# Peptides against a protein of PDB entry 4Y8H, part 26

Target 1, 196 residues: chain A of PDB entry 4Y8H
Amino acid sequence: TSIMAVTFKDGVILGADSRTTTGAYIANRVTDKLTRVHDKIWCCRSGSAADTQAIADIVQYHLELYTSQYGTPSTETAASVFKELCYENKDNLTAGIIVAGYDDKNKGEVYTIPLGGSVHKLPYAIAGSGSTFIYGYCDKNFRENMSKEETVDFIKHSLSQAIKWDGSSGGVIRMVVLTAAGVERLIFYPDEYEQL

## One batch from the design tools (peptide; aimed at target 1 R19 K33 S46 G47)

Design b2_p21_6_s4 (made by RFdiffusion4, then SolubleMPNN; from b2_p21_6, 8 letters changed)
Fold by OpenDDE base, seed 3:
Structure b2_p21_6_s4 (fold): chain B 196 residues (1-196), chain A 21 residues (1-21)
Amino acid sequence: as target 1 above (196 residues)
Amino acid sequence: APEQWLGDPNNPSSYNGYGPE
């Protein structure tokens, strides 16, 4: 898995590959690792497919309940719910989560929740087995307040490099763009990103 | 049902396109 979320001038973009494995084998299955937990709060998932889906489902439920009582939750609130679930169940879960969201007050925000259930707010985050291959690239190429197009290109190139070297990453690159304008889903196929 | 994985967040994968990482 190669996942990332990047804050930019107008919000935040989440990106993910789509490869899944079954046991020690690469599965011929395309999975959407970008999961909605609220209208403009999404997450990237790594680790156990079942564990991370269960966590995301619980978070979605909590955020729906929160919305009914208090109005739209902040991205920080969502990250706190993820943190609580991941930390309290750390002995029984294999989950690496990146939470990203947009609201008018805080704009785009990114929170990474690695194994163990700690939470870290960052201008951008990378995770998954493929992330180890792109720390250097991301450090050199990330800039604050990029345009949407620059950020899409940054994520596309980053994930392309991760997929190139990580056998557990591949398939399509999916992105979700969260801004004041709404939610936009993007997809890029191997024939496009492999040549980068 | 066989367990499905979205990689290991703490383990770098092999270069040969094989592995559960």
Scores: peptide ipSAE 0.357, ipTM 0.725, DockQ to the pose 0.219
OpenDDE base, seeds 1, 2, 4, 5: peptide ipSAE 0.338, 0.347, 0.316, 0.351; ipTM 0.719, 0.719, 0.708, 0.722; seeds 1, 2, 5 fail the geometry check

Design b2_p21_7 (made by RFdiffusion4)
Pose (drawn by RFdiffusion4):
Structure b2_p21_7 (pose): chain A 196 residues (1-196), chain P 21 residues (1-21)
Amino acid sequence: as target 1 above (196 residues)
Amino acid sequence: SEEEEFDKRVQELKEEGKEVL
């Protein structure tokens, strides 16, 4: 997989490829790796498809219950629920998860949760097998407080390279935009991003 | 390293015929 989340002026954008792998076989070329756990708290999933889906479903359940008792959870709270599940079950899980959300007070936030269940709050995060190939590119090209269009381009160009080099990434590029204006789903096809 | 362990686990899932993201 190739996944990332990026904070910017108006909030945060999540991005991902759409490839699911069963060996070298592409079990699903149009996978949606960007998953809602609350209205404006989403995650990017990497690693085991089964593990990350089971985890996201539980987290969505906890946050729905949290909302019914205490109102809207913070993005930090959502990340903490993911961590609790990933850390306490580290021996049995293969889940690399990026959590991203929008709060009117806190604006855009990104938390990355690598294999061991540790939590890292970052301006942007990249993960998945394809992310190794774009550490150099992303570190060179990321800046804080980018516009929406600049952030879409940064993600598009970054995942385009990760897909180019990583055989375990491909298909379409999916993005989810999180701002005070609501939630926007974006999709970019190979004929556009390949020749960038 | 943690990245190597992750890759190992992913490879094991692939050998077992399971889906990986």

Design b2_p21_7_s1 (made by RFdiffusion4, then SolubleMPNN; from b2_p21_7, 9 letters changed)
Fold by OpenDDE base, seed 3:
Structure b2_p21_7_s1 (fold): chain B 196 residues (1-196), chain A 21 residues (1-21)
Amino acid sequence: as target 1 above (196 residues)
Amino acid sequence: SELEEFRKKVAERLAKGEEVL
């Protein structure tokens, strides 16, 4: 897996590859590692497909309850729920999560929750097995307050590099753009990003 | 390390035939 979330001038963009592995082989299954937990709060998933889906389902449930009682939750609140689940169940979970969201007050925010259930707020985050290959690239090329187009290109190039080196990453690159204007899903295919 | 532990857990799940991202 190669996943990332990047704040930019208008909000935040999440990105992910789609490769999954089962047993001793790379499955030719295209999975969506970008998962909605609220209208403009999404997550990137790494690790056990079942564990991360269960976590996301529980978070979605809690945020729905929260909304019904208190109104729209902040991204920080969502990250707190993820953190609680990941930390309290760390002995039984195989999960790495990036939480990203947008609201008018806080704009785009990114929280990374690695194995163990710690939480870190960052201007951008990368995770998954492929992330180890692109820390240097991302550090050199990330800038704060990029445009949407610049941020899409940054993520596309970053994940392309991760996929190139990580056998556990591949397939399509999916993105979710979260801004005041709404939610937009993007998809890029190997024929495009392999040429970068 | 945290990364090492994660890799071990992933390997364990794969050994059980579970789908891993």
Scores: peptide ipSAE 0.611, ipTM 0.935, DockQ to the pose 0.867; fails the geometry check
OpenDDE base, seeds 1, 2, 4, 5: peptide ipSAE 0.593, 0.608, 0.606, 0.610; ipTM 0.932, 0.935, 0.933, 0.934; seeds 1, 2, 4, 5 fail the geometry check

Design b2_p21_7_s2 (made by RFdiffusion4, then SolubleMPNN; from b2_p21_7, 7 letters changed)
Fold by OpenDDE base, seed 3:
Structure b2_p21_7_s2 (fold): chain B 196 residues (1-196), chain A 21 residues (1-21)
Amino acid sequence: as target 1 above (196 residues)
Amino acid sequence: SEREEFAARVAELKARGEEVL
């Protein structure tokens, strides 16, 4: 897996590859690793598909309950729910989560929750087995307050590089853009990003 | 409880497959 979330001028963009594995085998199945937990709060998932989906499902439920009582939750609130689940179940869990969201007050925010259940607020985050290959590239090329187009290109190039080196990453590159304007889903195919 | 709900959901999902992301 190669996943990332990047804050930019107008919000935040999440990105992910789509490859999954079963045991020692690379599966041909295309899986969406970008998961909605609220209208403008999403997460990137790495690790066990079952574990991370369970976490996301429960977070979604909590945020729905929160919304019914208090209104729209902040991204920080969502990250806190993720953190509690990941930390309290860390002995029985294989999960790496990046939480990203947008609201008018806080704009785009990114929280990374690695194995162990710690939480880190960052301007951008990368995770998954492919992330180890692109720390240098991301550090060199990330800039704060990029445009939407610049951020899409940054993520596309970053994930393309991760996929080149990580056998556990591949397929399509999916993105979700969260801004005041709403939610936008993007998809890029191998024939496009392999040429970068 | 939240822990019980999590365990139950994980068990349900693992029964469907053991995919790794």
Scores: peptide ipSAE 0.457, ipTM 0.910, DockQ to the pose 0.307; fails the geometry check
OpenDDE base, seeds 1, 2, 4, 5: peptide ipSAE 0.445, 0.420, 0.448, 0.392; ipTM 0.906, 0.884, 0.902, 0.858; seeds 1, 2, 4, 5 fail the geometry check

Design b2_p21_7_s3 (made by RFdiffusion4, then SolubleMPNN; from b2_p21_7, 6 letters changed)
Fold by OpenDDE base, seed 5:
Structure b2_p21_7_s3 (fold): chain B 196 residues (1-196), chain A 21 residues (1-21)
Amino acid sequence: as target 1 above (196 residues)
Amino acid sequence: SELEEFKKRVEELKKKGEEVL
């Protein structure tokens, strides 16, 4: 898996490859590693599909309950719920989560929750087995307050490099753009990103 | 409990497959 979330001028963009592994086999199943937990709060998932989906389902439930009682939760609140679940269950799960969201007050925010259940607020985050190959590239090329187009390109190039070197990453690149204007889904196919 | 809920949900999902992301 190669996943990332990047804050930019108008909000935040999440990105992910689509490859999954089943046992000893690599499957290029078109899976969705970008999971909605609230209207403009999403997460990237790495590790056990079952573990991370369970966590996301529980978070989604809690955020729905929160919304019914208190209104729209902040991204920080969502990250806190993820953190609690990941930390309390750290001995029984394999989960790497990036939480990203947009609201008018806080704009785009990114929280990374690696194995162990710590939480880190960052301007951008990368995770998954492919992330190890692109720390240098991302550090060199990330800029704050990029345009949507610049951010899409940054994510596309980053994930392309990760996929190039990580056998556990591949397939299509999916993105979710979260801004004041709403939610937008993007998809990029191998013929496009392999040439970068 | 939260732990029981988590474990239950994980088991349900594992029945659908042992996928790793």
Scores: peptide ipSAE 0.439, ipTM 0.889, DockQ to the pose 0.310; fails the geometry check
OpenDDE base, seeds 1, 2, 3, 4: peptide ipSAE 0.421, 0.432, 0.400, 0.401; ipTM 0.884, 0.885, 0.864, 0.865; seeds 1, 2, 3, 4 fail the geometry check

Design b2_p21_7_s4 (made by RFdiffusion4, then SolubleMPNN; from b2_p21_7, 8 letters changed)
Fold by OpenDDE base, seed 4:
Structure b2_p21_7_s4 (fold): chain B 196 residues (1-196), chain A 21 residues (1-21)
Amino acid sequence: as target 1 above (196 residues)
Amino acid sequence: SELEEYAARVAELKAKGEEVL
């Protein structure tokens, strides 16, 4: 897996490859690793498909309950719910989660939650087995307050590089754009990103 | 390290035949 989330001037963009594996085999070529937990709060998933799906489902449920009682939760609140679940179950879970969301007060925010269940708020985050190959590239090319188009290109190039070197990453590149204007899903195919 | 532990757990899951992202 290669996943990332990047804050930009108008909000945040999540990105992911779509390959899943079991043993030495590709299990699914077009998996959706970008998962909605609230209207404008999403997550990137890495690790166990079953574990991360369960976590995301539980978080979505909690945020629905929260909304019914208190209104729209903040991205920080969502990240806190993820953290509690991941930390409390760290001995039995294999999950790397990036939480990203947009609201009018806080704009785009990114929280990364690695295996141990810690939480880190960052301008951008990368994770998954493919992330090892792109730390340098991302550090060199990330800029704060990029445009939507610049951010899409940054994510596309980053994930393309990760996919090139990580056999556990591949398929299509999916993105979710979260802004005041709403939610937008993007998809990019190998014929395009392999040429970058 | 945390990254090493993650990699080890992923390898274990794959060995068990579980689907890994």
Scores: peptide ipSAE 0.628, ipTM 0.937, DockQ to the pose 0.970; fails the geometry check
OpenDDE base, seeds 1, 2, 3, 5: peptide ipSAE 0.599, 0.602, 0.606, 0.610; ipTM 0.934, 0.933, 0.934, 0.935; seeds 1, 2, 3, 5 fail the geometry check

Design b2_p21_8 (made by RFdiffusion4)
Pose (drawn by RFdiffusion4):
Structure b2_p21_8 (pose): chain A 196 residues (1-196), chain P 21 residues (1-21)
Amino acid sequence: as target 1 above (196 residues)
Amino acid sequence: AFYVADDEEQERAEEFKNENL
């Protein structure tokens, strides 16, 4: 997989490829790796498809219950629920998850949760097997407080390269935009991003 | 990679999820 989330002026954008792998075989070329756990709290899933889906479903359940009793959870709270599941079950899980959300007070936030269940709050985060190939590119090209269009381009160009080099990434590029204006789903096809 | 788990791993993931719902 190739996945990332990026904070910017108006909030945060999540991005991902759409490849699911069963060996070298592409079990699903149009996978949606960007998953809602609350209206404006989403995650990018990497690693085991089964593990990350089971985790996301539990987290969505906890945050729905949290909302019923205490109102809207913070993005930090959502990341903490993911961590509790990933850390406490680290021996049995293969889950690399990035959590991104929008709060009116806190604006855009990104938390990355690698394999061991540790939590890292970052301006942007990249993960998945394809992310190794774009550490150099992303570190060179990321800047804080980018516009929406600049952020879409950063993610588009970054995942385009991760897909180019990583055989375990491909298909379409999916993005989810999180701002005070609501939630926007974007999709970019190979004929556009390949020749960038 | 974002991968499809084997049957044992899928079963454990479903059990894990159901125990927490």

Design b2_p21_8_s1 (made by RFdiffusion4, then SolubleMPNN; from b2_p21_8, 12 letters changed)
Fold by OpenDDE base, seed 4:
Structure b2_p21_8_s1 (fold): chain B 196 residues (1-196), chain A 21 residues (1-21)
Amino acid sequence: as target 1 above (196 residues)
Amino acid sequence: SFFVDDEERKKRAKEFREKHL
């Protein structure tokens, strides 16, 4: 898996590969690792498909309840719910989560929740087995307050490099763009990003 | 990585979800 979320001038973009594994083998399955938990709060998932899906479902439910009582939750609130679930159940879960969201007050925000259930607010986050190959690239090329196009390009190149080196990453690159304008889903195919 | 779980893990995850919903 190679996943990331990047804050930019107008919000935040999440990105993920789609490769799925089973045991030690690469499964011939494409998975959407970008999951909605609220209108403009999404997450990237790594680890157990079942565990991360369960976590996301629980968070989505809690955020719906929150919304009905208090209005739209902040990204920080969402990250806190993820953190509580991951930390309190760390012995039973295999889950790496990046939470990203947009609201008018806080703009784009990114919270990474690695194994163990700690939470870290960052301008951008990378995770998954492929992330180990692109820390240097991302550190060198990330800039704050990029344009949408620059950020898409940054994520595309980053994930392309991760996929190139990580056998557990591949397939299509999916992105979700969260801004004041709404939610946009993007997809890029191997024929495109392999040439980068 | 992102891996498909075996039946036992799927069951545990389902129970986990049900417990917290």
Scores: peptide ipSAE 0.576, ipTM 0.951, DockQ to the pose 0.830
OpenDDE base, seeds 1, 2, 3, 5: peptide ipSAE 0.575, 0.555, 0.567, 0.567; ipTM 0.951, 0.947, 0.949, 0.949

Design b2_p21_8_s2 (made by RFdiffusion4, then SolubleMPNN; from b2_p21_8, 12 letters changed)
Fold by OpenDDE base, seed 2:
Structure b2_p21_8_s2 (fold): chain B 196 residues (1-196), chain A 21 residues (1-21)
Amino acid sequence: as target 1 above (196 residues)
Amino acid sequence: SFFVDDEATKERAEAFRKSHL
């Protein structure tokens, strides 16, 4: 898995590969690792497909309840729900989550919740087995307040590099763009990103 | 990575989901 979320000038973009594994083996399954928990709050998932889906479903439910009572939740609120679930159930879950969201007050925000259930607010986050190969690249190339296009390119190049070296990453690169304008899904295929 | 779960893991995850809804 190679997942990331990047704040930029107008919001935040989540990115993920789609490869699925079974232990040390590559499964012939393509998965959407970008999961909606609210209109403009999404997450990247790594680890157990079932565990992370369960967590995301629970969070989505809580945020729906929150919305009905208090209005649109903040990204921080969503991250706190993820954190509570992951931390309090760490012995029974295999889950790495990057939470990302946009609202007019806080703009784009990213919270990474690695295995164990700690929470870290960052301008950008990378995770998954492929992330180990791109820390240097990301550190060198990330800039705050990039344009949408610059951020898409940054994520595409980053994940392309991760996929190049990580056998557990591959397939398509999916992105979700969260801005004031709405939600946009992007997809990039191997023939394109392998040439980068 | 992102891995396909065995049946036991799926069942545990489903139980977890239900208990927190």
Scores: peptide ipSAE 0.636, ipTM 0.956, DockQ to the pose 0.813
OpenDDE base, seeds 1, 3, 4, 5: peptide ipSAE 0.629, 0.594, 0.635, 0.629; ipTM 0.955, 0.947, 0.956, 0.955

Design b2_p21_8_s3 (made by RFdiffusion4, then SolubleMPNN; from b2_p21_8, 11 letters changed)
Fold by OpenDDE base, seed 3:
Structure b2_p21_8_s3 (fold): chain B 196 residues (1-196), chain A 21 residues (1-21)
Amino acid sequence: as target 1 above (196 residues)
Amino acid sequence: SFFVPSEEEKERAEKFRESHL
């Protein structure tokens, strides 16, 4: 898996590969690792599909209850709920989760929740087995307040590099763009990103 | 990596979900 979320001038973009594995083997299955927990709050999942989906379902439920009582939750609130659940289920989880969201007050925000249930607010975050190969690339190429187009290109190039080196990453690259204008889903196929 | 869940993993995930909903 290769996943990331990047804040930019107008909000935040989440990105993920789609490869699924069974043990040491690649499964003939394309998965969506970008999961909605609220209108403009999403997460990137890695590791156990079932365990992370359960966490996302619980978070979605809590945020729905929160919304009905208090209005739209902040991204920080969502990250806090994820953090608690990841800590409680740390013995079963095999990888971390990235939480990202947009609101008019805080704009785009990214929170990374590694194994163990800590939480870190960052301008951008990367995770998954493929992230090991692109820490240096991302550090050198990330810039604050990029345009949407620059951010899409940054994520596309980063994940492309991760996929080249990580046998557990591949398939299509999916992105979710969160801004004041709404939610946009993007998809990029191997024929495009393999040439980068 | 992203794993296809076993039946055991599905079961434990469901138990965790039910305990928090």
Scores: peptide ipSAE 0.630, ipTM 0.953, DockQ to the pose 0.772
OpenDDE base, seeds 1, 2, 4, 5: peptide ipSAE 0.427, 0.463, 0.464, 0.448; ipTM 0.924, 0.931, 0.932, 0.928

Design b2_p21_8_s4 (made by RFdiffusion4, then SolubleMPNN; from b2_p21_8, 9 letters changed)
Fold by OpenDDE base, seed 4:
Parts: C-alpha cells; sequence; structure tokens
Structure b2_p21_8_s4 (fold): chain B 196 residues (1-196), chain A 21 residues (1-21)
C-alpha cells in the first residue's frame, strides 16, 4: 500500500494505490483505499481491509450523528474519533489511517494515525509499505500552498515511485480532491504513471 | 500493505463494527 494526503492552496488531496494482497500473494483486486467518512472528510487506509473498513464505518456513523446534532464536524473532530478507536483497540487492530478534510474555517488539514493510535497533524502525510521508499522524494519536492495541478503531479509522481519499488503497491492511482468547490475524484492508470 | 483478512479476522471486524455502532 502507498497512501498519502497533501494540503495545498485550495484544500487537500488524498491519494492511494489500489493493490490488494492476500497473504504473500498479490490479489487481482482493485481496492479503493480512499474512503469517505463525511462529505469533505475522507481517509486513506492501510493494513487490514476488514479492520480499516470497520473503523471507517464506525467513524462515518458517529460523524453522521454528530452532524444531526451539531452540524458539520471539523477534520480535527473526525481525527479524534479515529484516534480513540485506534488507540483504545490497538491490541486488536491492524490499521494505519490518514485523515484529511476541508472546511472553510480550517481549509485543508491532514492527520496521520499510525499503528498504536497516536495522532499527528501535518501539512502532508505518507503511509503504507510503499511510503518507506518515498520519504526522501516527498521531503525534497513538497511545498506548502501548491496549486491543485502541482499537488496532483506531486502525488502522482510520489505514488508512482512508491509503486515502482513496493511489490505490495500497484494498480491505479486514485485521488480525491477536497476544496470549497466540492469533491473531485481522479484516476490514473499504469500506462501513464509508469512512464514518469 | 492492504491485505484481505481471513474469515476469522473478518468476523472479528464485524463484531467490532457491531459493538461500536
Amino acid sequence: as target 1 above (196 residues)
Amino acid sequence: SFFVASEEEQKRAEEFRKKHL
């Protein structure tokens, strides 16, 4: 898995590969690792498909309840719910989560929740087995307040490199763009990103 | 990585989901 979320000038973009593994084998399944928990709050998932799906479902439910009583939750609130679930159940879960969201007050925000259930607010985050190969690349190429196009290219190149070196990453690159304008879904295929 | 859970893991995850919903 290679996942990341990047704040930029107009909001935040989440990105993920789509490869799924079964034990030591690569499964021929395209999996969406970008999951909606609220209109403009999404997450990237790594680890157990079952665990992370359950966590995301629970968070989504809680955020809907929150919305019904208090209005739209902040990204920080969503991250707190994720953190509580991951930390309190760390002995029973295999989950790495990046939470990203946009609202008019806070703009784009990214919170990473690695194994163990700590939470870290960052301008951008990378995770998954493929992330180990691109820490240096991302550090050198990330800039704050990039344009949408620059950010898409940054994520595309980063994940392409991760996929190149990580056998557990591959397939299509999916992105979700969260801005004031709404939610946009992007997809990039191997024939395109392998040539970068 | 992103791995498909075993049946046992899936069952555990489902129970976890039900407990917290």
Scores: peptide ipSAE 0.424, ipTM 0.918, DockQ to the pose 0.858
OpenDDE base, seeds 1, 2, 3, 5: peptide ipSAE 0.387, 0.415, 0.376, 0.393; ipTM 0.909, 0.916, 0.906, 0.911; seed 2 fails the geometry check

## One batch from the design tools (peptide; aimed at target 1 K33 S46 G47)

Design b2_p22_1 (made by RFdiffusion4)
Pose (drawn by RFdiffusion4):
Structure b2_p22_1 (pose): chain A 196 residues (1-196), chain P 22 residues (1-22)
Amino acid sequence: as target 1 above (196 residues)
Amino acid sequence: VVVAVVVVVVAVVAYLSNQSLD
């Protein structure tokens, strides 16, 4: 997988490829790795498809219950629920999860949760097997408070390279935009991003 | 021969059920 989340002027954008692997075989070329756990709290999933889906479903359930009793949870709270599940079950899980959300007070936020269940709050985060190939590119090209268009391009160019080099990444590039204006889904096809 | 065919079928099913996003 290749996944990432990026904060910017108006909020946060999540991005991912659409490849599911079963060995070298591509079990699903149009996977949606970007998953809602609340109206404006989403995550990017990497690692085991089964583990990350089970985790995301539980987190969505907890946040729905949290909303019924206490109102809208913060992005930090959502990341904490993911951590609790990933840390406490670290021996049985293969889940690399980036959590991103929009709060009117806090604007865009990104939390990355690598394999061991640790939590890291970052301006942007990259993960998945394809992310190794773009640490150099992303560190060179990321800047804080980018516009929506600049952030879409940064993600598009970054994941284009991760897909180019990583055989475990491919298909379409999916993005989810999180701002005060609501939620926007974007998709970019190979004929566009390959020749960038 | 029957046991060998069953073992091959089980192995193929297990292989195809193992999916990853990585």

Design b2_p22_1_s1 (made by RFdiffusion4, then SolubleMPNN; from b2_p22_1, 19 letters changed)
Fold by OpenDDE base, seed 4:
Structure b2_p22_1_s1 (fold): chain B 196 residues (1-196), chain A 22 residues (1-22)
Amino acid sequence: as target 1 above (196 residues)
Amino acid sequence: EEEELEELLKRLAEFLAQVSYD
């Protein structure tokens, strides 16, 4: 898996490959590595498909209840819920989760929750087995407050590089763009990104 | 409110533990 989320001028973009390796994991349903937990709060998931799906489902349910009582939750609130669940279950959990969201007050935000259940707010985050190959690339190419197009290109190139080297990554590159304008899904196919 | 949230999260964590082994 190769996943990432990148803040930019107008919000945040999440990106992921689509390769599914079942291995020893129990898959009880078709899962998307980019998962909605609220209208403009999404997450990238790596690790156990079953575990991370359960976490995401719980968070989504919680945020729905939250919204009914208090209004739209912040991305930080969502990240804190993820963090608590991951920390409380760290002994029996294989999960790398990136939480990303947009709201008018805080704009685009990214929170990474690695194994162990810590939480880190970052301008961008990468995770998954493929991320190990692109730390240097991302560090050199990331810029603050990029345009949407620049950010899409950055993510496309980054994930393309990760896929080149990580046997557990591949397929299509999916993205979710979160801005004031709404939610947009993007997809890029191997014939396009393999040539980058 | 914070205590209520913590209690909810505790219950959710317990639920997650069950799901992880299914």
Scores: peptide ipSAE 0.026, ipTM 0.601, DockQ to the pose 0.032
OpenDDE base, seeds 1, 2, 3, 5: peptide ipSAE 0.136, 0.020, 0.019, 0.025; ipTM 0.623, 0.577, 0.615, 0.581; seed 1 fails the geometry check

Design b2_p22_1_s3 (made by RFdiffusion4, then SolubleMPNN; from b2_p22_1, 19 letters changed)
Fold by OpenDDE base, seed 3:
Structure b2_p22_1_s3 (fold): chain B 196 residues (1-196), chain A 22 residues (1-22)
Amino acid sequence: as target 1 above (196 residues)
Amino acid sequence: EEEELLEELKKLEEFLADVSYD
């Protein structure tokens, strides 16, 4: 898996590959690793597909209850719910999650929750087995307050490099753009990113 | 609230038959 989320001038963009593995085998299954937990709060998932899906479902349910009582939750609130679930189950849970969201007050925000259940607020985050190959690239090329187009290109190039080196990453690159204007889903196929 | 969420996690894990990894 290769996943990332990047804050930019107008909000935040999440990105992920789609390859699924079963043990040492590459499965013929394509998965969506970008998951909605609220209208403009999403997450990237790595590790056990079943475990991270279950966590995301619980978070979504909790945020729906929160909304009914208090109104729209902040991205920080969503990250806190993820953190508690991951931390309390850390001994039996294989999960790496990036939480990202947009609201008018805080704009785009990114929270990373690695194995162990800690939480870190960052301007951008990368995770998954493919992320080990692109730490240097991302550090060199990330800039704050990029345009939407610059951020899409940054994520596309980053994930392309991760997929190139990580046998557990591949398939399509999916993105979700969260801004004041709404939610936009993007998809890029191998022929589009392999040449980068 | 946290305990309730943990119980829901266990229930969801039981019905999810996905053995794949990302």
Scores: peptide ipSAE 0.123, ipTM 0.519, DockQ to the pose 0.234; fails the geometry check
OpenDDE base, seeds 1, 2, 4, 5: peptide ipSAE 0.031, 0.068, 0.110, 0.114; ipTM 0.528, 0.586, 0.557, 0.535; seeds 1, 2, 4, 5 fail the geometry check

Design b2_p22_1_s4 (made by RFdiffusion4, then SolubleMPNN; from b2_p22_1, 19 letters changed)
Fold by OpenDDE base, seed 5:
Structure b2_p22_1_s4 (fold): chain B 196 residues (1-196), chain A 22 residues (1-22)
Amino acid sequence: as target 1 above (196 residues)
Amino acid sequence: EEAERLAEARAAAEAAARISYD
């Protein structure tokens, strides 16, 4: 898995590959590594699909209740719920999660929650088995307040490099763009990103 | 409370498919 979320001028973009493993084989499929927990709060999931799905479902439930009582939750609130679940259940979880969201007050925000349930607010985050191959590239090429197009390219190039070297990553690159304008889904196929 | 919900949801998901996002 190769996943990342990047804050930019107008909000935040989440990106993920689509490869999955089951048993002893790798399967290429369109997966749900990018998961909605609120209108403009999403997460990237790595590790156990079942574990992270369960966590995301609980978070979504809490955020729905929150919304009904108090209005739209912040990204930080969502990250806090993720953190509590991951930390309290760390002995029974295999979960790496990146939380990303947009709101008018805080703009785009990214929170990474690695195994163990710590939480870290960052301008961008990478995770998954493929991330180890692109720390250097991302550090070199990330810039704050990029345009949408620059950010899409950054994510595309980053994940392309991760996929190139990580056998557990591949398939399509999916992105979700969160801005004041709304939610946009993007998809890029191997024939395109492998040539970068 | 939340741990119980997590366990139940996890079990249901695992029953459907054992998939990993490595």
Scores: peptide ipSAE 0.117, ipTM 0.648, DockQ to the pose 0.353; fails the geometry check
OpenDDE base, seeds 1, 2, 3, 4: peptide ipSAE 0.049, 0.088, 0.027, 0.088; ipTM 0.617, 0.660, 0.538, 0.612; seeds 1, 2, 3, 4 fail the geometry check

